# Peptides against a protein of PDB entry 3B8E: the designs that were tried, part 4

Target 1, 230 residues: chain A of PDB entry 3B8E
Amino acid sequence: PFLIFIIANIPLPLGTVTILCIDLGTDMVPAISLAYEQAESDIMKRQPRNPKTDKLVNEQLISMAYGQIGMIQALGGFFTYFVILAENGFLPIHLLGLRVNWDDRWINDVEDSYGQQWTYEQRKIVEFTCHTPFFVTIVVVQWADLVICKTRRNSVFQQGMKNKILIFGLFEETALAAFLSYCPGMGVALRMYPLKPTWWFCAFPYSLLIFVYDEVRKLIIRRRPGGWVE

## One batch from the design tools (peptide; made by RFdiffusion4, then SolubleMPNN)

Design b1_p8_4_s1 (from b1_p8_4, 3 letters changed)
Fold by OpenDDE base, seed 3:
Structure b1_p8_4_s1 (fold): chain B 230 residues (1-230), chain A 8 residues (1-8)
Amino acid sequence: as target 1 above (230 residues)
Amino acid sequence: PPVPPIPL
């Protein structure tokens, strides 16, 4: 989020408070829940790994996979952000370099892509309206991330959803997202304006993509033991 | 000026 904000000088896609809610609120319980995940059913069926070679290769591949998933998550959030701003008259190309004038309280005539003038207050309303669906998008893609993290090699369908703490984590992050999105006063307190329920669905394609990507990856690993994907 | 679209 911050990297593209700095490089592209776009309006702030995700507020600092919203980032704190992700990092501390929505990610903490899920992360703890993974510590209680049951070992994969195939662990006892695997040959002893060579501690000098197999660990290093696997750590690199896991790191690469999580890095790719993290990029897809960020892209999902930014997609939602660009859609909202486009629906409010700001096309993605017009947002480039706009931050300087966008954040200036004394400029009340910032034009959108259609020549419509926006006051500082109106711009801040639409900005804060983007923060909440970005946050919700991250939560929805995190569902997929958390679910795929249950296993390294087995399909989630093979491992099942037996970890009650993980299920609790998914419930908690979703409940927190709903609370922050719809509780009265959150717009004033957290700069998170309420969302139409339809915005929850904007992340679903990305969540599904992450899930399918990882299941395909795991399928390849199962079919080609010792391959470059493992 | 046109009224800004209502933030969704």
Scores: peptide ipSAE 0.023, ipTM 0.626, DockQ to the pose 0.169
Fold by OpenDDE base, seed 2:
Parts: structure tokens; sequence; C-alpha cells
Structure b1_p8_4_s1 (fold): chain B 230 residues (1-230), chain A 8 residues (1-8)
């Protein structure tokens, strides 16, 4: 998110505090889930096959898959951001390079894509209104990631432990999203304005995309067990 | 007057 903000010079899609809440609040549970999954995979593979090569391949495949999922998550957040700004009169092409004037407090006549002038205060309300839906979008796409982790063919016992961690993760992320979105004073404290419930649905196409991506990946791995080891 | 930002 931050890199595209710098490169495209668009209005800030996600606040620094919100990024911190993602990195520390929402990404921590997936990271723990990954560490547990890796540890459980290592425990299962303690049978006599060459443990070094199989561990490295599995770690690389997991890392690559999560990197790709992370890119889809970021795209989902940006989609939500562009939809919100477009609904408020700012088409995506008009946002390119707009940040300089957008962030200037003395410019109160920034035009949208339809020639409407926006004061600094009005622009900042729209910007901060984008931060909360972006965050919520990330949480909703992370639900898909967690559900994907549940559907891996692991032993019933390992699925049981992963299921508890997964359920806890889903609850924690959802509770955090609700707290940050709807707690009084969050607009002042975190520049996260309250979100209408309808915006939670903006992420659903991307959650579905992540799900389809993983099912296709699993299908390919099941059909060609040797082909991804090269 | 500018349309107030739609409360999202």
Amino acid sequence: as target 1 above (230 residues)
Amino acid sequence: PPVPPIPL
C-alpha cells in the first residue's frame, strides 16, 4: 500500500496507524498459524525421508503462496479505496499525482473528476473514511486465508488444533476490526472514521478470488505431485 | 455547494 502511495502520488489509502494495526494485530495471527503449520509439518515429516530437502521445498512453496495471497489482499484493499473515491467523485485516473494538492491545507478548490470543488476538510473526511474500509477489506480477505489453511489435508488431530487457532484468529481479527471501526473517538485517535456495514461486502470478491486461487493450487499439486519440486 | 462526502 505505502509503495503505491509514493509511486502513484495518490491520496493516502491507508494511514500509518492503520498499517501498524494490520501488521501487529491482524498479521500476527496468520504468522503464528504459519509457524504452527510449519512446525506441525516438520513433526509429521519426522518419518525417515530426507528431512532437509523436503522442509526447504515446503517452506519455499508456503512462502511463495503467502506472498501471492498477500498481493491479492493488497489489490483488494486498493479496489475498495478506488471504489470509495470514485463514489465520492474522484475517478482513479484523476487521483494520479493529486496527493500534493490533496494534502495542502491552503488549497480549498481541488476539483474532482466532475468539476466539483473540495475543501481541505472535505477531502480529509473522504480520505479517513477510506482508511477504515481498507482495513476491514484486509480482515475479510484474511478470513479467506484462514479458511484455506483449515482445508489442508492434515490429520484430524492437527486439524483440531489448527481449527482452534483459526477460530481464535477469526474472532480476534473481527473483534479488532469492529473495535477500530465503531469505537467512539477512533476518528480522532486513529483517523479511522466509522464504516457503514455495506462496505464489508466490498472485499468478498477478493476473498472468493483467494479461495479459488488456493483450490486451483491444491488441485495442481494433487495432480502433479512432482512438478513443483523442481 | 459541494455534495458533502457520502458518509461511508
Scores: peptide ipSAE 0.023, ipTM 0.645, DockQ to the pose 0.215
Fold by OpenDDE base, seed 1:
Structure b1_p8_4_s1 (fold): chain B 230 residues (1-230), chain A 8 residues (1-8)
Amino acid sequence: as target 1 above (230 residues)
Amino acid sequence: PPVPPIPL
């Protein structure tokens, strides 16, 4: 988020408070839940791996896959941000360089893409209304991330959803996201303004994309043991 | 007159 904010000089897409809520609030229970995941059903049927060659390649590929997943997650957040701002009259191209005037409290006539003037207060309401859906978008794509992390090679459909702690983590992070989004006073306390329930669905294509991407990756690994993807 | 911002 911050790199694009600095490079493109766009209005702040995700606040520091929302980042802290992700890192400390929504990610903790999911991360702990992975410690209780059952061993993959085929682990006892696999030949012993070479600990010197196969481990290093697997670590690089896992790191690359998680890096790519993280990029898809960020793209999902930015998609939600751009959709919200576009629905409020600010097209993506108009946001480039706009931050300087956007953040100036003395400029009360910032024009949108349609020539409508926005006061500082109105702009900040829209900005903080973007922070909450960006946060929720990250939570929704984290559902896919957590589910795909259940296995290294097997499909999630082969492994199943037997880890009750992981299921609890998915509900907890979602409940926390709903609480932070809709609790009275969160706009003042956390700069997280309430969002329409429809904004939760903006992340679903990206969550599905992450899931499909990893299932395809795992399928390739299963079909081509010792390939460049494993 | 500026159209009021759409309340989200």
Scores: peptide ipSAE 0.019, ipTM 0.653, DockQ to the pose 0.136
Fold by OpenDDE base, seed 5:
Structure b1_p8_4_s1 (fold): chain B 230 residues (1-230), chain A 8 residues (1-8)
Amino acid sequence: as target 1 above (230 residues)
Amino acid sequence: PPVPPIPL
């Protein structure tokens, strides 16, 4: 978020408070839940590992896969941000370089892509209204990330959803997202304005993409043992 | 023209 904010000079897509809520709120229970995940059913069917090479290679490949998933998660958040701003008259091309005038409290005639003028207050309402759906988008893509982390090699359909603590984590992060989005006073306290229920669905294609990406990765690993994807 | 979202 901040790197693109600095490089592209766009309006702030995600606030510091929302980042803290992700890092300290929504990710805590899910991360703990993974510690209670059952071993994969195929663990006894695996070939002996080479202790000199296989550990280092596997750690690098897992790190690469999670890095790629993290990029897809970020793209989901930015997609939601651009859709919201486009529905409010600001096309993506118009946002490039707009931050300087957007953040200036003395400019009350910032034009959108359709020639409509926006006051500083109106712009800040839209900006903070983008922060909440961006946060919710991260929660929705984290559902897929948490579910795919249940297994290294097996499909989630082979492993099943037996970890009740993980299921609790999914409900907890969703309940926290709903609380922060819709509780009265959150706009004043956290600068998180309420979002339309439709914005919860904006991330679903990206959540599905993450799930499909990892299931395809795992399928390749199962079909080609010892490949560079493992 | 697009109307800014009204906070609840």
Scores: peptide ipSAE 0.025, ipTM 0.666, DockQ to the pose 0.114

Design b1_p8_4_s2 (from b1_p8_4, 4 letters changed)
Fold by OpenDDE base, seed 3:
Structure b1_p8_4_s2 (fold): chain B 230 residues (1-230), chain A 8 residues (1-8)
Amino acid sequence: as target 1 above (230 residues)
Amino acid sequence: PPVAPIPI
């Protein structure tokens, strides 16, 4: 989110408070829950890691986590952001470079893509209204991310959903996201304005894509051990 | 007048 905000000079897609709610709120219990995951059925057939040559976090893991899955997650959030702003009169091309005037409180006549003028207060309402659906989008794609992180090689269907702490984490992060989105006063306290229930579904295609992508990856690894995907 | 932001 922040890199595109700097490079493209677009209105802030995700607020600092909402980022903190993700990093410290919704992601904490899910991340801890992975420590309680059952070992994969084939783990005892693997040779021990050589601590001198084998890294715990290798280039393949970084590429998968940040380069592939993390990119799909970011695209999901930005898609939601662009849809919301387009529905409010700001087409994606018009957002490029707009941040400078958008964030200026003394400019009360910023034009949208249709020539409508927006006051600073109106612009900030739209911006903060984008933050909540972006946040919820990240939570929904994190469901898939957490589920795929249960295993390296085995399908989730082979591993099963036996980790009660992980299931609790999924409910907790969702309940927290709903609380932060809909509790009265969150717009004032956190700059998280309530969203229409329909925005929860905007991320579902991306969450499904992440899940299917990883299951296909794991299937390829199982069928072709030592392949370029491993 | 600007159209009120669509409540998202």
Scores: peptide ipSAE 0.024, ipTM 0.633, DockQ to the pose 0.217
Fold by OpenDDE base, seed 5:
Structure b1_p8_4_s2 (fold): chain B 230 residues (1-230), chain A 8 residues (1-8)
Amino acid sequence: as target 1 above (230 residues)
Amino acid sequence: PPVAPIPI
């Protein structure tokens, strides 16, 4: 969020508070739940890691986590952000460079893409209204991320959903996201305004894409051992 | 608006 905020000078897509709610709130129990996942059926057929040459965090893991899955997650969040702003009169092209005037509290006549004028207060309400759906979008794409992290090579359909702590984590993160979004006073305490239930569905195509992408990746690895994808 | 209607 902050990199695109700086480069494109767009209104802030995701606030610091919402980032903290992800990193310290919704992602905590899911991350811990992976420690309780059962070993894959082929674990004893794999060669041991060489401690001198093989890193625990390697380029393949970084590429997968941040370069591939992380990019799809970010695209999902930004899709929700652009849809919300477009529905409020701000088309994506109009947002480029708009931050300078958007964040100026003395400018009360910022025009949208349709020539409507927006006060500073109205703009900040719309901005903070984007933060909560962006946060919820991240939670929905994290469902897929958590599920694909159950295995390295086997399909999730081969592994199954037997980890009760992981299932609990999926419900917990969703319940926490709903609590933070809809509890009275969260607008004052966290600048998180309640979102329409329809905004929960905006991330579903991206969550499905993450799942399908990883299952196809794993299928390729199983069919072609020693490929560049492994 | 993406905001939930204020329960009146």
Scores: peptide ipSAE 0.018, ipTM 0.599, DockQ to the pose 0.063
Fold by OpenDDE base, seed 1:
Structure b1_p8_4_s2 (fold): chain B 230 residues (1-230), chain A 8 residues (1-8)
Amino acid sequence: as target 1 above (230 residues)
Amino acid sequence: PPVAPIPI
C-alpha cells in the first residue's frame, strides 16, 4: 500500500491502524493454526532438510509469499480501493498525484472526475471508507492463502480440512473483521467506517485465483518433480 | 499466514 501511495501520490489505500489489525488481529490465530496441521502423506519419503545448507526462508518461499501470492493479494486490495473511489466519482487516472491536494485540510474544493467539489472532511470519510474494505479484502484473500499453506506439494483435496484449529482461525478472522468493520464507534476509534456487505465479494475472484494458482502449481510439481516450479 | 504482510 505505502509504496504505491509514495510513487503514484494517490490517497492512502490502507491506514496504519488497519495494517496493525491484520498483523496483530486477523493473521495471528490463522498463523498459529498451521502448527497443528497434519503431516503430508509423503513426509516420511522426503529427505530431511540440511540445517547447514537449507534455509527455512528460501528464495522459493520468498518468491511465492511476496512475489506471487502477495502480489495477487495486493491487486485484490487495490481493485477494491479503485472500485470504491470510482463509485465516489474518483476515476483511477484522476487519483494520480491527487494526494497533495487530498491531504491538504485547507483545500475544500478538490474536484472529482465529474467536476464535483469535495471538502476535506468528505475526502477523509471516503478515504477511511476505503481502508475498511481494503482490510476486509485482505482477510478474504487470506482465506485462500491459509488453505494453500496447509500443504507444500499435495492438493488440499488430498490433505483435507481436518485441522479444526485452522477452521476456527478462518471463522475467528472473519468474525474479527466483521466486528472491526461494523461495531459502533470504530469510525472514531480506528478510522474504520462500515462497509456495504457487497464489498466482501470484491475479493472473492482474487481468493479463488490464489487457490487455483497454487493448486495448479502443486499439480505441476507432482507431475514434474524437480522442475523449475518447485 | 506465511504470506507476507502485503508490501505494497
Scores: peptide ipSAE 0.099, ipTM 0.820, DockQ to the pose 0.019; fails the geometry check
Fold by OpenDDE base, seed 4:
Structure b1_p8_4_s2 (fold): chain B 230 residues (1-230), chain A 8 residues (1-8)
Amino acid sequence: as target 1 above (230 residues)
Amino acid sequence: PPVAPIPI
């Protein structure tokens, strides 16, 4: 988020504190789930395959997949951000380079894509209103990641710990999202204004996309002889 | 008048 904010000079899509909550809160449980999955995959693959090459290929494929999923997640967040700003009169093209004027407190006549003038305070309300749905979007797309982890290859009986970690992750992410979105004072403390329940659904197409992407990936891996299934 | 930001 912050990199594209610098590169594109757009209004800040996600606050620093919210980023920290993602990195430390929401991303930690998926990372643990992944580490457990790797460890369980390593325990089950004790058949005499070349343990270095198969582990490395597996770790690389997992790392690449999570990197790709992370990019889709970021795109989901940015999609929500652009939708919000577009609904408030700022089309994506107009946001490019707008940061300089957007962040200037002395400019109270920043025009939107429709020629409406926005005061500094109004702009900051919209900006901080974007932070919460962006965060919630990331949480909702991370639900898809956790569900994907549940559907990974280990036998139904070993899914017990994965299911607990997954359920815990879903609970933690959802509780954190609800807390940051709806707890009184979060707008002042974290610059996260409360969101309408409808914005929770803005991420669902991306969660579905992630799910479909992973299922297609799994299908491709299953159809290739000599893949992880052998 | 600027449309009040849609409270998201």
Scores: peptide ipSAE 0.027, ipTM 0.624, DockQ to the pose 0.206

Design b1_p8_4_s3 (from b1_p8_4, 4 letters changed)
Fold by OpenDDE base, seed 1:
Structure b1_p8_4_s3 (fold): chain B 230 residues (1-230), chain A 8 residues (1-8)
Amino acid sequence: as target 1 above (230 residues)
Amino acid sequence: VPVPLVPI
């Protein structure tokens, strides 16, 4: 979010508070739940990691996590952001460079793509109205990320959903996201304004894409052991 | 591990 905010000078897509709610709120229980996952059926057939040569965080993990899945998640968040701003009169092309005037509290006549003028207060309401659906979008794409993290090589359909702590984590993160989005006073306390229930569905195509992408990746790895994808 | 959202 911040990289594009700086490069494109767009209105802030995701606030610092919403990022903290992800990193310290919704991601904690799901991350812990992976410690309780059952071993994959082939684990006893694999050689142990060499602690002297093999890194825990290797290029493959960085590429998968940040370069592939993280990019799909970011695209999902930005999709939700652009849709909300477009529904409020700000087309994606109009957002480029708009941050300078958007964040200026003394400019009360910022025009949208249709020539409507927006006060500073109105613009900040729309900005904070984007932060909550972006946050919820991240939670929804994290469902897929958590599920794909259950296995390294086997399909989730081969592994199954037997980890009750992981299932609890999926419900907990969703309930926490709903609580932060809809609890009275969250707009004042966290700058998180309530979202229409329909905004939860904006992330579903991206969540499905993450899941399908990883299942296809794992299928390729299983069919072609030692390929460039592994 | 859930991908730590690098603030992209």
Scores: peptide ipSAE 0.081, ipTM 0.819, DockQ to the pose 0.020; fails the geometry check
Fold by OpenDDE base, seed 4:
Structure b1_p8_4_s3 (fold): chain B 230 residues (1-230), chain A 8 residues (1-8)
Amino acid sequence: as target 1 above (230 residues)
Amino acid sequence: VPVPLVPI
């Protein structure tokens, strides 16, 4: 989020507080739950990692996590952000370079794509209104990410949903996301304004895409062992 | 696999 905020000079897509709520709130129990996942059925057929040559975090993991899944997650968040701003009169092209005037407290006549003028207060309400649905979008795409992280090679349908701690994590992160989004006073405490229930569905295509993408990747790995996809 | 911390 911050890289595009700096490069494109757009209004802040996701606040620092909302990022902390993801990294320390919604992601923590799901991440811990993976330690309780059952070993894949073929684990004893794999050679042990060479601790001298094989890194725990290798280029392949970085490419998958940040380069593939993380990019789809970021696209989902930005899609929600652009939809909300477009519904409030700010088309995506008009947002480019707008940050300088958007963040200026003395400018109260920032025009939208339709020539409507926005005060600093009105702009900040819209910005903080984007932060909550962006956060919820990340939680919804994290459901898919957590589920795909259960296995490296086997389909989720082969592994099943037997990890009760992971199931608890999915409910916990969703309940926490709902609490942070809808609890009275969160707009003052966290700058998280309540979202329309419809915004929860904006991430569903991206969550499905993550799941399908990984299941197809795993299918290719199973059909062609030792391929460049592995 | 570490859950990718959503790239900030």
Scores: peptide ipSAE 0.061, ipTM 0.796, DockQ to the pose 0.017
Fold by OpenDDE base, seed 3:
Structure b1_p8_4_s3 (fold): chain B 230 residues (1-230), chain A 8 residues (1-8)
Amino acid sequence: as target 1 above (230 residues)
Amino acid sequence: VPVPLVPI
């Protein structure tokens, strides 16, 4: 979120408060729930980690987490952001460099892609209207991320959904996301304005993509042990 | 672990 905000000088896609709500709010219980996951059926076939040579955070984990899944998640968030801004008259090309004038409270005549003038207050309403659906998009793609994190090699269909704490985490994060999105006063308190229920569905293709991508990856690993995908 | 969102 912030890298593109700085590099492209676009209106802020996701607020600092909304990021804190992800990192400390919605992701916390799901993360803890993975500690209660049952061992994979192949665990006794794996050698113990060598503490001298094997890093806990290796290049494979970084590549998968940040380079693959994290990029799909970010694309989902930015897709939602661009759709909302386009529906409000700001086409993606017009957003490039717009931040400087967008964030200036003294400029009340910022034009959209159609020549409509926007006051500072109107622009901030639209910005904060983007933050909530971006946040919800992240929660929806995190459902898939949590589910794929249950296993390294086995399919989720082989492992099953027996972890009650993980199921609780999925409900908790969703309920928290709904609370933060729709509770009266959240616009003032958190700069999270209420979103139309339709925005929850914008992330579904990306959530499905994450799930399918990882299941295909795991299938390849199972079929070709020691391949370049491992 | 939920992938910490890349600070994109």
Scores: peptide ipSAE 0.072, ipTM 0.804, DockQ to the pose 0.019; fails the geometry check
Fold by OpenDDE base, seed 2:
Structure b1_p8_4_s3 (fold): chain B 230 residues (1-230), chain A 8 residues (1-8)
Amino acid sequence: as target 1 above (230 residues)
Amino acid sequence: VPVPLVPI
């Protein structure tokens, strides 16, 4: 998110405080829950990692996590961001380069795509109104990410949802996201303004895409062991 | 598996 904010000079899609709420808030219990996942049915047939040659964080993991799944997650967040701004009169093309004037508190006549003028205060309300739905979008796509991380090769349908700590993590992160989004005073404390319930659904196509993408990947690995996808 | 930190 922050890289596109710099490169495209768009209004800030996700606040620093909101990022901290993800990294230290919603992701922590889900990440810990993976330590309690049952071994895959075939794991005992695999050779152990060679600690001298094999890295824990390899290029494959980086490619999958940041290059594939992380990009789909980012696209989901940006989709929500662009939809909200478009509904408020700012079409995606008009946002390019707008940051300079958007962030200037002395400019109170920034025009939207329809020629309506926006004060600095009005613009910041819209910006912070984007941060909370972007955050919620991340939580919703993280549901899919957590579920796909249960296994390396087996389908989630083969593994099942037996990890009660993971299920607890999914409910906890969702409850925390709702708390941070809707608790009175969060607009002042965290710059997180409440979102309409409809914004929770903006992430669902991307969450489904992540799940389907990984299940197809795992299906290919199971059908063609030793392929370039493994 | 590290939960991918959302690409910043």
Scores: peptide ipSAE 0.057, ipTM 0.790, DockQ to the pose 0.018

Design b1_p8_4_s4 (from b1_p8_4, 4 letters changed)
Fold by OpenDDE base, seed 3:
Structure b1_p8_4_s4 (fold): chain B 230 residues (1-230), chain A 8 residues (1-8)
Amino acid sequence: as target 1 above (230 residues)
Amino acid sequence: PPVPLVPL
């Protein structure tokens, strides 16, 4: 998020408060829940890994997979952001370099891609309206991330959803996202304006993509033990 | 006021 904000000088895609809600609110219970995940059923079938060779390769592959997933998560959030701004007259190309004038409270005639003038207040309304769906997009994508984190090699369908704490985490993060998105006064308190329910569905393709990507990865690992993907 | 293409 911040790297693109700094490099492209676009309007702030995700507010600082919204980031804190992700890092401290929606991610905390899910992260704790993974500590209670049952060992994969195949652990008892694995030969003892050579602690010198097999750990390093697996750590690199895990790190790369999580790095790729994190990039897909960020892309999902930015996609939602660009869609919302485009629907409000700001095409993605027009957002490049716009931040300087966007954040200036004395400029009340910032033009959109269609030549419409936006006051500072109107721009801040649309910006804060982008923060909430970006947040919700991250939460919906995090469902997939949390579910795929249950296993290293086995399919989620093989492991099952037996971890009640993880299920509680998924419920908690979703309930928190709904609360922050729809509770009266959140626009004033947190700069999170309410969303149409349709915005929740914008993340679903990305969540599904992450899930399918990881299941395919795990399937390849299971079919080619000792391959480059393990 | 600017008119959004799709009402938020």
Scores: peptide ipSAE 0.055, ipTM 0.787, DockQ to the pose 0.151
Fold by OpenDDE base, seed 4:
Structure b1_p8_4_s4 (fold): chain B 230 residues (1-230), chain A 8 residues (1-8)
Amino acid sequence: as target 1 above (230 residues)
Amino acid sequence: PPVPLVPL
């Protein structure tokens, strides 16, 4: 998020506190689930024929898959951000370079894509309105990632602890998203304004895309064992 | 200006 904010000079899509909540609250449980999956895979696999190369390949492939999923997750968040801003008069092309004027408190006549003027206060309301749905989008997309982790073949017999961690992750992320979105005072404390329930559905196409992407990946791996897609 | 989609 912050890199694109710097590179594109767009209005801030996600607040620093919200980023910290993602990194510490939502990403930690998937990371723990991964660490347990790796540890359980190390326990259940007969010694890899080549312990250094086969472990490194699996770790690299896992890291690449998670890196790719993380990129799709970020794209989902940005999609929600662009949709919200577009529905509030700011088309994506108009947001490029707008940050300088957007963040200036003295400029109260920033035009949107339709020639409507926005005060600093109105712009900040819209900006902070984007923070909550961006966060919720990440959580909803992470549900897909957690479901994907659940559907991995090696998890079927080891499902006990993985399923508990996964269920706990789903609960924690959902509870955190609900808390940050709807708890009184979150708009003042965290600059996260409450969102309409409709915005929870904005991420669903991306969640589905991640699911389809992983199923296609798994299908390719199953059809071509030992491919670079593993 | 457009009304913010999220009611404050």
Scores: peptide ipSAE 0.045, ipTM 0.774, DockQ to the pose 0.122
Fold by OpenDDE base, seed 2:
Formats: structure tokens, sequence, C-alpha cells
Structure b1_p8_4_s4 (fold): chain B 230 residues (1-230), chain A 8 residues (1-8)
């Protein structure tokens, strides 16, 4: 998110406080829950990694986590951001380079795509109105990410949802996201304004895409062991 | 696996 904010000079899609709420809030219990996942049915037939040659964090893991799944997550967040701004009169093409004037508190006549003028205060309300749905979008795509992380090779349908700590993590992160989004005073404390319930659904196609993408990947690995996908 | 930090 922040890289595109710098490169494209768009209004800030996700606030620093909101990022901290993800990294230290919603993701922590889900991440810990993976330590309690049952071994895959075939894991005991696999040889252990060679600790001298095989890195724990390899290029494949980086490619999958940041290059594939992380990009789909980012696209989901940006989709929500662009939809909200478009509904408020700012089309995606008009946002390019707009940050300079958007962030200037002395400019109170920034025009939208329809020629409506926006004060600094009005613009900041819209910006912070984007931060909360972007955050919620991340939580919703993280449901899929957590579920796909249960296994390396087996389908989630083969593994099942037996990890009660993971299920607890999914409910906890969702409850925390709702608390941070809707608790009175969060607009002042965290710059997180309440979102309409409809914004929770903007991430669902991307969450489904992540799940389907990984299940197809795992299916290929199971059908063609030793392939370039493994 | 680490939950991917959302790409910044």
Amino acid sequence: as target 1 above (230 residues)
Amino acid sequence: PPVPLVPL
C-alpha cells in the first residue's frame, strides 16, 4: 500500500496506525495458531530439510507469500479504496498525483472528477473513511491466507478444520477488526472511521481467489510431484 | 508459515 502511495502520489490508502493494528493486532493470534496445526497425512513420509543447505525462508516461500498471495491481498485492499473514492467523486485516474494538493491543509478547493470542490477537512474524512475498509479488507483476505497456510500439499478439505486455536484466531481477529472499526472514539484515537457493513463484502472475491488459487496449486503438486510448482 | 505481512 505505502509503495503505491509514494509512486503514484495518491491519497494515503492505509494509515500507519491501521498497519500496526494488522501486524500487532489481528495477525498475531492467527499466526500463533498455526503452531498447533496437525501434521499433514503425508508429512511423516517426507525427509527433513537439510539444515546446512535448505533455508527456512527460501525464494519459493517469499514468492508465494509476498509475490503471489500478498499481491492478491494488496489488490483487494486497493479495489476497496478505489471503490470508496469513486463513490465519493474521485475516479482512479484523478487520484494520480493528487496527494500533493490533497495533503495541503491550505488548499480548500480541490476538485473531484465531477468539478465539486473539497475542503481539507472533507478530504481527510474521506481518506480516513478509506483506511477502515482497507483494514477490514485485509482481515477478510487473511481468513483465506490463514486457511491455506494449514497445509503445504494437502487440500484444506483433506486436512479439515480441527485446529480449535486457529478457529478461535479467526473469530478473535474478526471481533478485533469489528471493535477497532465501530467502537466510539476510534476516529479520534486511531483515525479509523466506522464503515458501512457493505464494505466487508468487497474483499470476498479476493479471499475466494486466494483460496482457489492455493487449492489449485496444491492439486497440481499432488498430481505432479517434483514439478516446478513444488 | 509466517502469515504474509500485507505488502506495504
Scores: peptide ipSAE 0.053, ipTM 0.790, DockQ to the pose 0.018
Fold by OpenDDE base, seed 1:
Order: structure tokens, then C-alpha cells, then sequence
Structure b1_p8_4_s4 (fold): chain B 230 residues (1-230), chain A 8 residues (1-8)
């Protein structure tokens, strides 16, 4: 989010508070739940990692996590952001460079793509109205990310959903996201304004894409052991 | 974990 905010000078897509709610709120129980995942059926047929040569965080993990899945997650968040701003009169092309005037509290006549003038207060309401759906979008794409993290090579359909702590984590992160989004006073306390229930569905195509992408990746790995994808 | 660092 911040890279595009700096490079494109767009209104802030995701606030620092919402990021903290992801990193310290919604991600904690899901991350812990993976410690309780059952071993894959082929684990006893694999050689142990060489602790002297093999890194725990290798280039493959970085590429998959940040370069592939993380980029799809970011695209999902930005999709939700652009849709909300477009519904409020700000087309994506109009957002480029707009931050300079958007963040200026003394400019009360910032025009949208249709020539409507927006006060500073109105602009900040719209900005914070984007932060909550962006946060919820991240939670929804994290469902897929958590599920794909159950296995390294086997399909989730081969592994199954037997980890009750992981299932609890999916419900907990969703309930926490709903609580932070809809609890009275969250707009004042966290700058998280309530979202329309329909905004939860904006992330679903991206969540499905993450899941399908990883299942296809795992299928390729299973069919072509030692390929460049592994 | 699912990488909490959405590329920010």
C-alpha cells in the first residue's frame, strides 16, 4: 500500500491502524494454528533439511509469499479501494497525484471526476471508508492464504480440513474483522468506518484465485518433481 | 504463516 501511495501520490489506501489490526489482530490465531497442522502423507519419504545449507526462509518462499500470493492480495485490496473511490466520484486516473490536495485541510473544493467539490472532512470520511473494506479484503484473501499454507506439496483436498484450531482461526479472524468494522465508536477510535455488507464479496474472486493458483502450482510440483516451480 | 506483509 505505502509504495503505491508514495509513487502514485494517491489517497492513503490502508491506514497504519488497519495494518496493525492485521499484523497483531487477524493474523495471530491463524499463524499459530499452522503449528497444529498434520504432517503431509509424504513427509517421511522426504530427506531432512540440511541445517547448514538450506535456509528456512529461502528464495522460493520469498517469491511465493511476497512475489506471488502477496501481490494477488495487494491487487485485491487495491481493487476494493478503486471501486469504493469510483462509487464516490473518484475514477482511478483522477487519483494519480491527488494526495497533495487531498491531504491539505485548507483546500475544501477538491473536485472529483464529475466536477463535484469535496471538503476536507468529506474526503477524510471517504478515505477512512476505504480503509475498513481494504482491511476486510485482506482478511478474506487471508482465508485462502491460510488454507494453502496447510501443505507444501499435497492438495488441500488430500490433506483435508482436520485442523480444528485452523478452522477456529478462520472464524476468529472473520469475527474480529466484523467487530472492528461494525462496533459503534470504531470510526472515532480506529478511523474504521462501517462498510456495506456487499464489500465483503469484492475480495472473493481474489481469494478463489489464490486458492486455485496454489492448487495448480502444487499439482505441477506433484506431476513434475524437481521442476523449476519447486 | 500466511505472510502478513501484504506488500505495503
Amino acid sequence: as target 1 above (230 residues)
Amino acid sequence: PPVPLVPL
Scores: peptide ipSAE 0.054, ipTM 0.811, DockQ to the pose 0.019; fails the geometry check

